# Peptides against a protein of PDB entry 7QUU, part 9

Target 1, 43 residues: chain A of PDB entry 7QUU
Amino acid sequence: DAVEPSVEKEYKKIISFRDTVFEGKHQQFLVPNNVRLKFLRDR

## One batch from the design tools (peptide; aimed at target 1 K13 V31 K38 R43)

Design b2_p15_2 (made by RFdiffusion4)
Pose (drawn by RFdiffusion4):
Structure b2_p15_2 (pose): chain A 43 residues (1-43), chain P 15 residues (1-15)
Amino acid sequence: as target 1 above (43 residues)
Amino acid sequence: ELWEEIEEKEEELKE
């Protein structure tokens, strides 16, 4: 499963979701310091 | 807890 057909579909849904959280204005999730670093460092 | 909720949301989006 190293690079499936799923990849771009996964990316569009996930990148937009993550990008909103990268602004931290996510309607469902307000993100503080530790969460900021977790997102950025891991991925 | 918040991080787990975010991962669960990512799993839902992948489905």

Design b2_p15_2_s1 (made by RFdiffusion4, then SolubleMPNN; from b2_p15_2, 8 letters changed)
Fold by OpenDDE base, seed 4:
Structure b2_p15_2_s1 (fold): chain B 43 residues (1-43), chain A 15 residues (1-15)
Amino acid sequence: as target 1 above (43 residues)
Amino acid sequence: NLLKKIEEEIEKLKK
């Protein structure tokens, strides 16, 4: 479905947050292991 | 598992 450009920007931010915090991946940097939300995997 | 629930909701936003 066609998503409004403003809403699409918010979705992209959420996806970027996931990649950064859960996977530690970002286009410009690697997130250190101690910054990742690893504790969420045990819940 | 909280991570799994969040991942499932994020995957819905990609559609």
Scores: peptide ipSAE 0.019, ipTM 0.382, DockQ to the pose 0.064
OpenDDE base, seeds 1, 2, 3, 5: peptide ipSAE 0.020, 0.019, 0.019, 0.018; ipTM 0.376, 0.392, 0.390, 0.374; seeds 1, 3 fail the geometry check

Design b2_p15_2_s2 (made by RFdiffusion4, then SolubleMPNN; from b2_p15_2, 8 letters changed)
Fold by OpenDDE base, seed 5:
Structure b2_p15_2_s2 (fold): chain B 43 residues (1-43), chain A 15 residues (1-15)
Amino acid sequence: as target 1 above (43 residues)
Amino acid sequence: DLLKKIEEEIEKLKK
């Protein structure tokens, strides 16, 4: 089933947010280091 | 914990 472009766009943001906050990966969002969950990056 | 649950749900969405 074709995911609507709007839904796909929001999904990509969620993944980018996860990677930035939990894994410390810089994708679409820059999260300050004090907001990043450093202890989750080592999981 | 809640954070682990969020990570798991997001990972399910990627599959």
Scores: peptide ipSAE 0.020, ipTM 0.363, DockQ to the pose 0.073
OpenDDE base, seeds 1, 2, 3, 4: peptide ipSAE 0.018, 0.019, 0.020, 0.019; ipTM 0.369, 0.383, 0.415, 0.384; seeds 3, 4 fail the geometry check

Design b2_p15_2_s3 (made by RFdiffusion4, then SolubleMPNN; from b2_p15_2, 5 letters changed)
Fold by OpenDDE base, seed 1:
Structure b2_p15_2_s3 (fold): chain B 43 residues (1-43), chain A 15 residues (1-15)
Amino acid sequence: as target 1 above (43 residues)
Amino acid sequence: ELLEKIEKEEEELKK
């Protein structure tokens, strides 16, 4: 079934927004590997 | 969560 071009455009916006929010959340918790390895050695 | 709202809206657009 061909998805209507309007619905496909809205779906692509939702996916792009989800991915941006998920990447933004992941980056806020992303400790750089060098900092993580320092923290694990100092424990 | 904001992601749960997006997942719900994606499911509604797939019907």
Scores: peptide ipSAE 0.028, ipTM 0.460, DockQ to the pose 0.148
OpenDDE base, seeds 2, 3, 4, 5: peptide ipSAE 0.019, 0.023, 0.027, 0.027; ipTM 0.302, 0.333, 0.456, 0.454

Design b2_p15_2_s4 (made by RFdiffusion4, then SolubleMPNN; from b2_p15_2, 8 letters changed)
Fold by OpenDDE base, seed 3:
Structure b2_p15_2_s4 (fold): chain B 43 residues (1-43), chain A 15 residues (1-15)
Amino acid sequence: as target 1 above (43 residues)
Amino acid sequence: DLLEKIEKEIEKLKK
């Protein structure tokens, strides 16, 4: 399925965030302010 | 919930 480049960029940030949180490193991960989860709510 | 939606969309990106 073709994902829009903007949406793909946001997904990559979400994946990176998830991986950092679940690796148990307890590092403060700075979530970029431009990550928009709106598309996940609209579906 | 939001987590299930994220997991579902991530699985689609891996295919």
Scores: peptide ipSAE 0.022, ipTM 0.388, DockQ to the pose 0.056
OpenDDE base, seeds 1, 2, 4, 5: peptide ipSAE 0.018, 0.018, 0.019, 0.018; ipTM 0.376, 0.380, 0.406, 0.377

Design b2_p15_3 (made by RFdiffusion4)
Pose (drawn by RFdiffusion4):
Formats: structure tokens, sequence, C-alpha cells
Structure b2_p15_3 (pose): chain A 43 residues (1-43), chain P 15 residues (1-15)
């Protein structure tokens, strides 16, 4: 499963979701310091 | 609390 057909579909949904959290204005999730670093350092 | 929130965010990201 190293690079499936799923990849771009996964990316568009996920990248947009993650990018909103990268601004931290996510309607469902308000993200503080530790969460900021977790998102950025891991991915 | 922050770790739990991060896990919830990852679960929501997988959905």
Amino acid sequence: as target 1 above (43 residues)
Amino acid sequence: EEEELYEEILEAEEE
C-alpha cells in the first residue's frame, strides 16, 4: 500500500482539514502549542 | 488533555 489510488483523494480531504488546524481556527478543534508541534514535526 | 485532543483530531482526519 505504498502509494495507492487513494493518495490524492486522501490528500485533498486531509490537507484541507489539516491546513485549517494549522491555522488553528478549526471549528471542531482548537489547537494549542503541543498539538501545533505534533502536526508540523511528524508530517 | 492535549494528547487526547490530538488523538481526536487524528481520528477525525482519518474519517

Design b2_p15_3_s2 (made by RFdiffusion4, then SolubleMPNN; from b2_p15_3, 8 letters changed)
Fold by OpenDDE base, seed 3:
Structure b2_p15_3_s2 (fold): chain B 43 residues (1-43), chain A 15 residues (1-15)
Amino acid sequence: as target 1 above (43 residues)
Amino acid sequence: SEEKLYEEIEKELKS
């Protein structure tokens, strides 16, 4: 199944954010993950 | 679907 370019762009943003959180540049307890995903989708 | 993709990503972030 092919992923639309717009969805792929949002996916890449989410992965980049995940990696940044894992590196400790963002604190996981400040914002729930579902809210973070919503933020990235709405950008 | 787009919704399922985000749900899978959320699941990975919580693990």
Scores: peptide ipSAE 0.030, ipTM 0.470, DockQ to the pose 0.049
OpenDDE base, seeds 1, 2, 4, 5: peptide ipSAE 0.027, 0.027, 0.028, 0.026; ipTM 0.484, 0.470, 0.484, 0.451

Design b2_p15_3_s3 (made by RFdiffusion4, then SolubleMPNN; from b2_p15_3, 5 letters changed)
Fold by OpenDDE base, seed 1:
Structure b2_p15_3_s3 (fold): chain B 43 residues (1-43), chain A 15 residues (1-15)
Amino acid sequence: as target 1 above (43 residues)
Amino acid sequence: EEEKLYEEIEKALKE
């Protein structure tokens, strides 16, 4: 059964939001604490 | 952490 185009669009938005949030979290974990603390001090 | 985000999204979609 073809998923209705409305439901598919909403699902794609949820997935894109998830991926953006996880990428943002992953970047926060990959940045060493010393570099992160330097960035926060220089801002 | 993934599970909590899904729970928050599912909660927001039910409001």
Scores: peptide ipSAE 0.030, ipTM 0.513, DockQ to the pose 0.039
OpenDDE base, seeds 2, 3, 4, 5: peptide ipSAE 0.028, 0.027, 0.029, 0.030; ipTM 0.481, 0.480, 0.507, 0.486

Design b2_p15_4 (made by RFdiffusion4)
Pose (drawn by RFdiffusion4):
Structure b2_p15_4 (pose): chain A 43 residues (1-43), chain P 15 residues (1-15)
Amino acid sequence: as target 1 above (43 residues)
Amino acid sequence: SFATFEEIEEAEEEL
């Protein structure tokens, strides 16, 4: 499953979701310091 | 008031 057909579909939904959290204004999720680093460093 | 990473990761898996 190294690169499926799913990849771009996954990216569009996930990138938009993750980008909103990267601003930390996510309606469902307010993200502090540790979460900021977790997102950026891992991915 | 802040969300944990695990909660956010679970929401990503629902996508």

Design b2_p15_4_s1 (made by RFdiffusion4, then SolubleMPNN; from b2_p15_4, 5 letters changed)
Fold by OpenDDE base, seed 5:
Structure b2_p15_4_s1 (fold): chain B 43 residues (1-43), chain A 15 residues (1-15)
Amino acid sequence: as target 1 above (43 residues)
Amino acid sequence: KFSTYEEIEEAEKKL
């Protein structure tokens, strides 16, 4: 299934945030719920 | 409100 461009954009924000927070850190991170919920609603 | 790492990994597995 082709991922809609809006869904792919919000997914890329989640990945970029993950990579930035975990870069050199073994700590759990929290993502703003609006980013995740937009991705899950548009899917 | 925030989402945990585990909840993000579960969303990624559904892609």
Scores: peptide ipSAE 0.027, ipTM 0.465, DockQ to the pose 0.169
OpenDDE base, seeds 1, 2, 3, 4: peptide ipSAE 0.024, 0.025, 0.024, 0.027; ipTM 0.468, 0.438, 0.381, 0.478; seed 2 fails the geometry check

Design b2_p15_4_s2 (made by RFdiffusion4, then SolubleMPNN; from b2_p15_4, 7 letters changed)
Fold by OpenDDE base, seed 5:
Structure b2_p15_4_s2 (fold): chain B 43 residues (1-43), chain A 15 residues (1-15)
Amino acid sequence: as target 1 above (43 residues)
Amino acid sequence: KFSSYEEIEEEEKKL
């Protein structure tokens, strides 16, 4: 199933947020609340 | 609904 381009863009923002937080870069990204806790724990 | 990093940290401090 092709992930809609909108959903893929949101997913990429969440991954970029996780990576920048974990690298200590503190770049502010908006994260969807429904995926926040899963993506922060899933390394 | 989306949250900023600051909103995330404040909510995680309450867990």
Scores: peptide ipSAE 0.075, ipTM 0.485, DockQ to the pose 0.170
OpenDDE base, seeds 1, 2, 3, 4: peptide ipSAE 0.072, 0.074, 0.072, 0.074; ipTM 0.494, 0.493, 0.494, 0.493

Design b2_p15_4_s3 (made by RFdiffusion4, then SolubleMPNN; from b2_p15_4, 8 letters changed)
Fold by OpenDDE base, seed 3:
Structure b2_p15_4_s3 (fold): chain B 43 residues (1-43), chain A 15 residues (1-15)
Amino acid sequence: as target 1 above (43 residues)
Amino acid sequence: KFSTYDEILEEEKKL
């Protein structure tokens, strides 16, 4: 599945924010549902 | 549609 370059850019941002959440720097962030499964697999 | 990080974690605990 060719992930649209827009979705890949959003995913990279979400991963960066995820790491800051795990470090306790952020409490919450919004995840688009279209990248949610990728977010969980790379956790 | 968007979900919060906490909503995602709560759903993972149900799996």
Scores: peptide ipSAE 0.103, ipTM 0.556, DockQ to the pose 0.128
OpenDDE base, seeds 1, 2, 4, 5: peptide ipSAE 0.086, 0.074, 0.077, 0.091; ipTM 0.535, 0.516, 0.517, 0.544; seed 4 fails the geometry check

Design b2_p15_4_s4 (made by RFdiffusion4, then SolubleMPNN; from b2_p15_4, 6 letters changed)
Fold by OpenDDE base, seed 3:
Structure b2_p15_4_s4 (fold): chain B 43 residues (1-43), chain A 15 residues (1-15)
Amino acid sequence: as target 1 above (43 residues)
Amino acid sequence: KYSTYEEIEKAEKEL
């Protein structure tokens, strides 16, 4: 499935902060559910 | 619909 360029950009952003957010070193933010499913699979 | 990172972390522990 062709991920829209906007969704791919959001995905790249959330991946870059994932570890720091889960360690409590950065503020959590809302993730769109379409990006969330890709985020979970790539962990 | 949106999810928080806490909700994502919980979902990842269930995988």
Scores: peptide ipSAE 0.154, ipTM 0.596, DockQ to the pose 0.168
OpenDDE base, seeds 1, 2, 4, 5: peptide ipSAE 0.144, 0.139, 0.149, 0.147; ipTM 0.588, 0.590, 0.591, 0.594

Design b2_p15_5 (made by RFdiffusion4)
Pose (drawn by RFdiffusion4):
Structure b2_p15_5 (pose): chain A 43 residues (1-43), chain P 15 residues (1-15)
Amino acid sequence: as target 1 above (43 residues)
Amino acid sequence: FATFEEILEKEEELL
């Protein structure tokens, strides 16, 4: 499963969701310091 | 504030 057909579909939904959290204005999730670093360092 | 695990659960729903 190293690169499936799913990849771009996953990316568009996941990148947009993550990008909103990158701004930290996510309607469902307000993100502080530790969460900021977790997102950026891991991925 | 949200935890990272809560955000991962939402990513699993989106997938």

Design b2_p15_5_s1 (made by RFdiffusion4, then SolubleMPNN; from b2_p15_5, 6 letters changed)
Fold by OpenDDE base, seed 5:
Structure b2_p15_5_s1 (fold): chain B 43 residues (1-43), chain A 15 residues (1-15)
Amino acid sequence: as target 1 above (43 residues)
Amino acid sequence: YSTYEEIEEKIKELL
């Protein structure tokens, strides 16, 4: 299925957040709801 | 609150 441009844009934001905050380390951390992706808030 | 890993899994299921 084609990824909607809005979903892809939000996915890129969460990857950028990971890379910037954790230097690409897959450290487990709690993400506040205000930082959560818009399309995942109601899930 | 959710872990980053839980969010990544949900994104992978949606994409």
Scores: peptide ipSAE 0.069, ipTM 0.545, DockQ to the pose 0.171
OpenDDE base, seeds 1, 2, 3, 4: peptide ipSAE 0.048, 0.066, 0.043, 0.050; ipTM 0.477, 0.541, 0.454, 0.503

Design b2_p15_5_s2 (made by RFdiffusion4, then SolubleMPNN; from b2_p15_5, 8 letters changed)
Fold by OpenDDE base, seed 2:
Structure b2_p15_5_s2 (fold): chain B 43 residues (1-43), chain A 15 residues (1-15)
Amino acid sequence: as target 1 above (43 residues)
Amino acid sequence: YSTYEEIEKEEKKLL
């Protein structure tokens, strides 16, 4: 299924966050729960 | 919705 452009944008933010999680170099954002679940699965 | 801080706290528990 095609990912909605808004969800893809937030997913890219989550990936950027993942790369910096333990560096403390991320900004605070709200993310949809479905994007959050994908983040945890794809780590 | 969840914050990055909430996600970070969960990831730290999985290390």
Scores: peptide ipSAE 0.052, ipTM 0.423, DockQ to the pose 0.190
OpenDDE base, seeds 1, 3, 4, 5: peptide ipSAE 0.048, 0.043, 0.043, 0.051; ipTM 0.439, 0.437, 0.406, 0.467

Design b2_p15_5_s3 (made by RFdiffusion4, then SolubleMPNN; from b2_p15_5, 7 letters changed)
Fold by OpenDDE base, seed 2:
Structure b2_p15_5_s3 (fold): chain B 43 residues (1-43), chain A 15 residues (1-15)
Amino acid sequence: as target 1 above (43 residues)
Amino acid sequence: YSTYEEIEEEEKKLL
């Protein structure tokens, strides 16, 4: 299924966050729960 | 919606 552009944008932020999770170099953002679940699955 | 802080806390529990 095609991911909506808005969801893809937030997913890219989650990936950037994942790369910096333990470095303390991320900004705080709100993300939709579906993007959050994908983040945890793709870890 | 969830914050990055909430996600970070869950990731730390999975290590």
Scores: peptide ipSAE 0.052, ipTM 0.429, DockQ to the pose 0.191
OpenDDE base, seeds 1, 3, 4, 5: peptide ipSAE 0.050, 0.046, 0.046, 0.052; ipTM 0.446, 0.450, 0.417, 0.428; seed 4 fails the geometry check

Design b2_p15_5_s4 (made by RFdiffusion4, then SolubleMPNN; from b2_p15_5, 4 letters changed)
Fold by OpenDDE base, seed 5:
Structure b2_p15_5_s4 (fold): chain B 43 residues (1-43), chain A 15 residues (1-15)
Amino acid sequence: as target 1 above (43 residues)
Amino acid sequence: YSTYEEILKKEEELL
């Protein structure tokens, strides 16, 4: 499936967020499926 | 709703 460049950019932000916030804390939490991309775009 | 780890895995497969 071809991923749109805008969507790929938002996913890269999520990976960066993971590495920054959860480095050393493997705490599992539940998140809405479609909210993460919007959350990282709005901040 | 999904676990954070499940979403991370899907995102890594997309990149």
Scores: peptide ipSAE 0.098, ipTM 0.577, DockQ to the pose 0.169
OpenDDE base, seeds 1, 2, 3, 4: peptide ipSAE 0.084, 0.088, 0.088, 0.086; ipTM 0.548, 0.559, 0.551, 0.551

Design b2_p15_6 (made by RFdiffusion4)
Pose (drawn by RFdiffusion4):
Structure b2_p15_6 (pose): chain A 43 residues (1-43), chain P 15 residues (1-15)
Amino acid sequence: as target 1 above (43 residues)
Amino acid sequence: STFEEILEKEEELLE
């Protein structure tokens, strides 16, 4: 499963979701310091 | 919000 057909579909839904959290204005999730570093450093 | 809660939402989006 190293690069499936799923990849771009996953990316569009996951990137937009993650990018909103990158701003931290996510309606469902307000993200503080530790969460900010977790997202950026891992991915 | 915690990171694990966000991962659960990512799992939902991948379904």

Design b2_p15_6_s1 (made by RFdiffusion4, then SolubleMPNN; from b2_p15_6, 4 letters changed)
Fold by OpenDDE base, seed 1:
Structure b2_p15_6_s1 (fold): chain B 43 residues (1-43), chain A 15 residues (1-15)
Amino acid sequence: as target 1 above (43 residues)
Amino acid sequence: TTYEEILEKEKELLK
């Protein structure tokens, strides 16, 4: 499946957010909760 | 959906 460039950008933001949160670095990469939930449902 | 629920789902999907 060709991942649309928009979805790949959102995926990279979620990974970066995960890595930041799991490292205990509270840098909120501002992925809105609604966008994150959309990505999680479409995967 | 809380921040914590999103975080836990992201943690599961990205393992």
Scores: peptide ipSAE 0.027, ipTM 0.366, DockQ to the pose 0.062
OpenDDE base, seeds 2, 3, 4, 5: peptide ipSAE 0.022, 0.021, 0.021, 0.023; ipTM 0.390, 0.383, 0.386, 0.403

Design b2_p15_6_s2 (made by RFdiffusion4, then SolubleMPNN; from b2_p15_6, 5 letters changed)
Fold by OpenDDE base, seed 2:
Parts: C-alpha cells; structure tokens; sequence
Structure b2_p15_6_s2 (fold): chain B 43 residues (1-43), chain A 15 residues (1-15)
C-alpha cells in the first residue's frame, strides 16, 4: 500500500526510538528513566 | 497498509 512520506518518516523514528530505549543506548537527557522503565515493563 | 504492516516494513528498512 502507498504510505504518505511524512507518516513513513514518523514510523521510522518511533521504531528507532523504541529499539534505542530497549537496548539502553539512549542517553538519560533524551530518554528519561521513567520513560525507559515504562517501555521495558510494557515489552 | 495497517499500522502493523507499516511498522514491519519500516523496521526492515532500518535493519
């Protein structure tokens, strides 16, 4: 299916963000511990 | 495409 380029870019950012949070590679100032811990609990 | 289909396609592009 055709996806609007703006929507595609947003999904790429979400996937990259989630992977970085899960792997613990994101810095505390970009991904606070409360967000990281919430994400890890929801996995 | 559904959200899940788009997420899977985009994930493959980032791998």
Amino acid sequence: as target 1 above (43 residues)
Amino acid sequence: STYEEIEEEEKKLLE
Scores: peptide ipSAE 0.040, ipTM 0.550, DockQ to the pose 0.049
OpenDDE base, seeds 1, 3, 4, 5: peptide ipSAE 0.026, 0.030, 0.026, 0.026; ipTM 0.457, 0.518, 0.463, 0.453

Design b2_p15_6_s3 (made by RFdiffusion4, then SolubleMPNN; from b2_p15_6, 5 letters changed)
Fold by OpenDDE base, seed 5:
Parts: C-alpha cells; structure tokens; sequence
Structure b2_p15_6_s3 (fold): chain B 43 residues (1-43), chain A 15 residues (1-15)
C-alpha cells in the first residue's frame, strides 16, 4: 500500500540517527521489517 | 548514547 511521504521521511530520520549512534560505537544493528511495518501502520 | 537517549530522540522527532 502507499505510504504517506511525511511518515516515510520521519522513519528515515529515526534510522539515520540510530545508525550514526551505533556506528560511533563500532556497532551496527538491523531494524526488522516488522518494526518498520508497525511504525508505518501506527502513523 | 543509550537506548533511552535514542527513544527520547525518536519521540522528539515524531512529536
């Protein structure tokens, strides 16, 4: 289904922030697809 | 940065 551009923009900002923080600690994480889908459904 | 700090920033961004 179509996702509102505003919701996708907010999600991308959150992921970018997380990536920056964990990369600074020499760590990485994977956001599960179900978490992303839940975020998009809840907004 | 802790997970709590991440969650705080997420809340600020989504407000």
Amino acid sequence: as target 1 above (43 residues)
Amino acid sequence: TTYEEILKKEKELLS
Scores: peptide ipSAE 0.033, ipTM 0.515, DockQ to the pose 0.278
OpenDDE base, seeds 1, 2, 3, 4: peptide ipSAE 0.028, 0.031, 0.032, 0.031; ipTM 0.405, 0.443, 0.496, 0.498; seed 1 fails the geometry check

Design b2_p15_6_s4 (made by RFdiffusion4, then SolubleMPNN; from b2_p15_6, 5 letters changed)
Fold by OpenDDE base, seed 4:
Structure b2_p15_6_s4 (fold): chain B 43 residues (1-43), chain A 15 residues (1-15)
Amino acid sequence: as target 1 above (43 residues)
Amino acid sequence: TTYEEILEAEKELLK
């Protein structure tokens, strides 16, 4: 299914934050919209 | 983008 533009925008924020927090050490991956990022869950 | 903004963004994706 096509990702809505609003959802894509929020996704890009999450990926940008991840890449910043982890100094780009993590590969870009698609975060499933049903799975919360571990670093956010642990806080 | 702050941590709080990302936390809210993730909540929107989980809807």
Scores: peptide ipSAE 0.057, ipTM 0.585, DockQ to the pose 0.157
OpenDDE base, seeds 1, 2, 3, 5: peptide ipSAE 0.031, 0.028, 0.033, 0.030; ipTM 0.509, 0.409, 0.496, 0.447

Design b2_p15_7 (made by RFdiffusion4)
Pose (drawn by RFdiffusion4):
Structure b2_p15_7 (pose): chain A 43 residues (1-43), chain P 15 residues (1-15)
Amino acid sequence: as target 1 above (43 residues)
Amino acid sequence: STFEEILEKEEELKE
């Protein structure tokens, strides 16, 4: 499963979701310091 | 919000 057909589909849904959290204005999720670093360092 | 809670939402989006 190293690069499936799923990849772009996954990316569009996951990137937009993550990018909103990268701004931290996510309606469902307000993200503080530790969460900021977790997102950025891991991925 | 915690990172684990966001991962659960990412799993939902992948499904």

Design b2_p15_7_s1 (made by RFdiffusion4, then SolubleMPNN; from b2_p15_7, 8 letters changed)
Fold by OpenDDE base, seed 2:
Structure b2_p15_7_s1 (fold): chain B 43 residues (1-43), chain A 15 residues (1-15)
Amino acid sequence: as target 1 above (43 residues)
Amino acid sequence: TTYEEIEKEIEKLKK
C-alpha cells in the first residue's frame, strides 16, 4: 500500500520545524521513527 | 497503511 500524501505532508512539517529550530547549531536533531509516528497519530 | 510501511517511507524522506 502507498503511504497517504497527508502523512508525508505532516512528516515534512516536522523536518521543516526541526531545521528552523536548530538552524546554525551544527547539529542534527534526530527524532526516532516511533516518536515521529506518535506525533502523527496525535494530530 | 501499516506503521511499518510509514517507517519505510520516513526513511526514504530522510535521504
Scores: peptide ipSAE 0.022, ipTM 0.394, DockQ to the pose 0.049
OpenDDE base, seeds 1, 3, 4, 5: peptide ipSAE 0.023, 0.022, 0.022, 0.021; ipTM 0.423, 0.398, 0.399, 0.417; seed 1 fails the geometry check

Design b2_p15_7_s2 (made by RFdiffusion4, then SolubleMPNN; from b2_p15_7, 7 letters changed)
Fold by OpenDDE base, seed 3:
Structure b2_p15_7_s2 (fold): chain B 43 residues (1-43), chain A 15 residues (1-15)
Amino acid sequence: as target 1 above (43 residues)
Amino acid sequence: TTYEEILKEIEKLKK
């Protein structure tokens, strides 16, 4: 099934976040507790 | 979905 462009964009954001924080650079930065991604709400 | 929920979903994606 074709993935909607909006869902694909949000998915790419969460994968980029994963790779930056947990797998790739292990970059430390401040993240607000109320950060929200539409991709996770639609699931 | 809050930051805590995002972390939970990221952990699932790492598996």
Scores: peptide ipSAE 0.023, ipTM 0.400, DockQ to the pose 0.173
OpenDDE base, seeds 1, 2, 4, 5: peptide ipSAE 0.021, 0.020, 0.022, 0.021; ipTM 0.401, 0.381, 0.441, 0.392; seed 1 fails the geometry check

Design b2_p15_7_s3 (made by RFdiffusion4, then SolubleMPNN; from b2_p15_7, 6 letters changed)
Fold by OpenDDE base, seed 1:
Structure b2_p15_7_s3 (fold): chain B 43 residues (1-43), chain A 15 residues (1-15)
Amino acid sequence: as target 1 above (43 residues)
Amino acid sequence: TTYEEILEEEKKLKK
């Protein structure tokens, strides 16, 4: 089924925004597991 | 949350 070009453009904007927000939230707090495990062992 | 709002809009566009 051909999605209307307007709906596809809006969908792409939503996906781009989702990915930007998700990456922004995760990258700021993604401590690598090896670093996290070292930090937990040193506490 | 902003993420939940995005998921609701994504569901509307896939319908």
Scores: peptide ipSAE 0.034, ipTM 0.516, DockQ to the pose 0.137
OpenDDE base, seeds 2, 3, 4, 5: peptide ipSAE 0.032, 0.031, 0.025, 0.031; ipTM 0.486, 0.481, 0.439, 0.485; seeds 3, 4, 5 fail the geometry check

Design b2_p15_7_s4 (made by RFdiffusion4, then SolubleMPNN; from b2_p15_7, 6 letters changed)
Fold by OpenDDE base, seed 5:
Structure b2_p15_7_s4 (fold): chain B 43 residues (1-43), chain A 15 residues (1-15)
Amino acid sequence: as target 1 above (43 residues)
Amino acid sequence: TTYDEILKKIEELKK
């Protein structure tokens, strides 16, 4: 399944936010790699 | 689409 460009842009923002907020704090959000994103209609 | 698939695509776009 292809990732939609609009979704990629929004995720880049989320990752940028995460990285900025936790920069130098040795903290991170742990998300299992196989988590299905339901807002993408089961993609 | 999984979280892993999106991350892989984002990393590809950063190259």
Scores: peptide ipSAE 0.029, ipTM 0.412, DockQ to the pose 0.145; fails the geometry check
OpenDDE base, seeds 1, 2, 3, 4: peptide ipSAE 0.026, 0.026, 0.027, 0.028; ipTM 0.393, 0.373, 0.375, 0.366; seeds 1, 2, 3, 4 fail the geometry check

Design b2_p15_8 (made by RFdiffusion4)
Pose (drawn by RFdiffusion4):
Structure b2_p15_8 (pose): chain A 43 residues (1-43), chain P 15 residues (1-15)
Amino acid sequence: as target 1 above (43 residues)
Amino acid sequence: DEKLEELKEEIEELL
């Protein structure tokens, strides 16, 4: 499953969701310091 | 969709 057909579909939904959280203004999720680093460093 | 739900769960665990 290294690169499926799913990839771009995954990306559009996951990127937009992640990018909102990268601003930390996510309606469902307010993100502090540790979460910021977790997202940026891992991915 | 599964991976997005798993990412939401990960965020919840981190918070």

Design b2_p15_8_s2 (made by RFdiffusion4, then SolubleMPNN; from b2_p15_8, 4 letters changed)
Fold by OpenDDE base, seed 2:
Structure b2_p15_8_s2 (fold): chain B 43 residues (1-43), chain A 15 residues (1-15)
Amino acid sequence: as target 1 above (43 residues)
Amino acid sequence: DKKLEELKLELEKLL
């Protein structure tokens, strides 16, 4: 499914926010951005 | 996207 560019920008913000919140509390999962975006879409 | 807003709210609760 093609995600609209607006929605993809929001997913990127959520990923960045998650990474900031968990930075220093959890090991950053080095997953490709595409996999991260897929995970957020499937949730 | 309701799922995106739900995820935002869940992440905000972790702050």
Scores: peptide ipSAE 0.028, ipTM 0.512, DockQ to the pose 0.178
OpenDDE base, seeds 1, 3, 4, 5: peptide ipSAE 0.025, 0.026, 0.026, 0.026; ipTM 0.440, 0.469, 0.456, 0.475

Design b2_p15_8_s3 (made by RFdiffusion4, then SolubleMPNN; from b2_p15_8, 5 letters changed)
Fold by OpenDDE base, seed 3:
Order: C-alpha cells, then structure tokens, then sequence
Structure b2_p15_8_s3 (fold): chain B 43 residues (1-43), chain A 15 residues (1-15)
C-alpha cells in the first residue's frame, strides 16, 4: 500500500528528531519500541 | 477517528 503523503511527512519529522537527539553519540542507540510508540500516542 | 488509528498503525509499521 502507498503510505499517505501525510503519514510520510510525520515519519520524516520523527526520523529527523531521532537523528538530532542521537547525532551527538555515534552509537546506534536502540530506541526502545515503547519510546517510539509514545510519540505516536501524544498526537 | 478510524482514519487517525490507521495512520498511527502505518507509522508503527515504518518505525
């Protein structure tokens, strides 16, 4: 299924936020699935 | 809203 353009824009914002928060640490921090899901519930 | 829950589920599959 083609992801709706709205959903893709929201995904890009979450990825940009993740990358900005972790840019300082050169480690693949496994963002816990519960933290990822919190950003989806608060919208 | 059923549309909002579908969008959240699509985002959960991408993340």
Amino acid sequence: as target 1 above (43 residues)
Amino acid sequence: DEKLEKEKEELRKLL
Scores: peptide ipSAE 0.042, ipTM 0.472, DockQ to the pose 0.057
OpenDDE base, seeds 1, 2, 4, 5: peptide ipSAE 0.040, 0.037, 0.041, 0.040; ipTM 0.439, 0.488, 0.453, 0.484

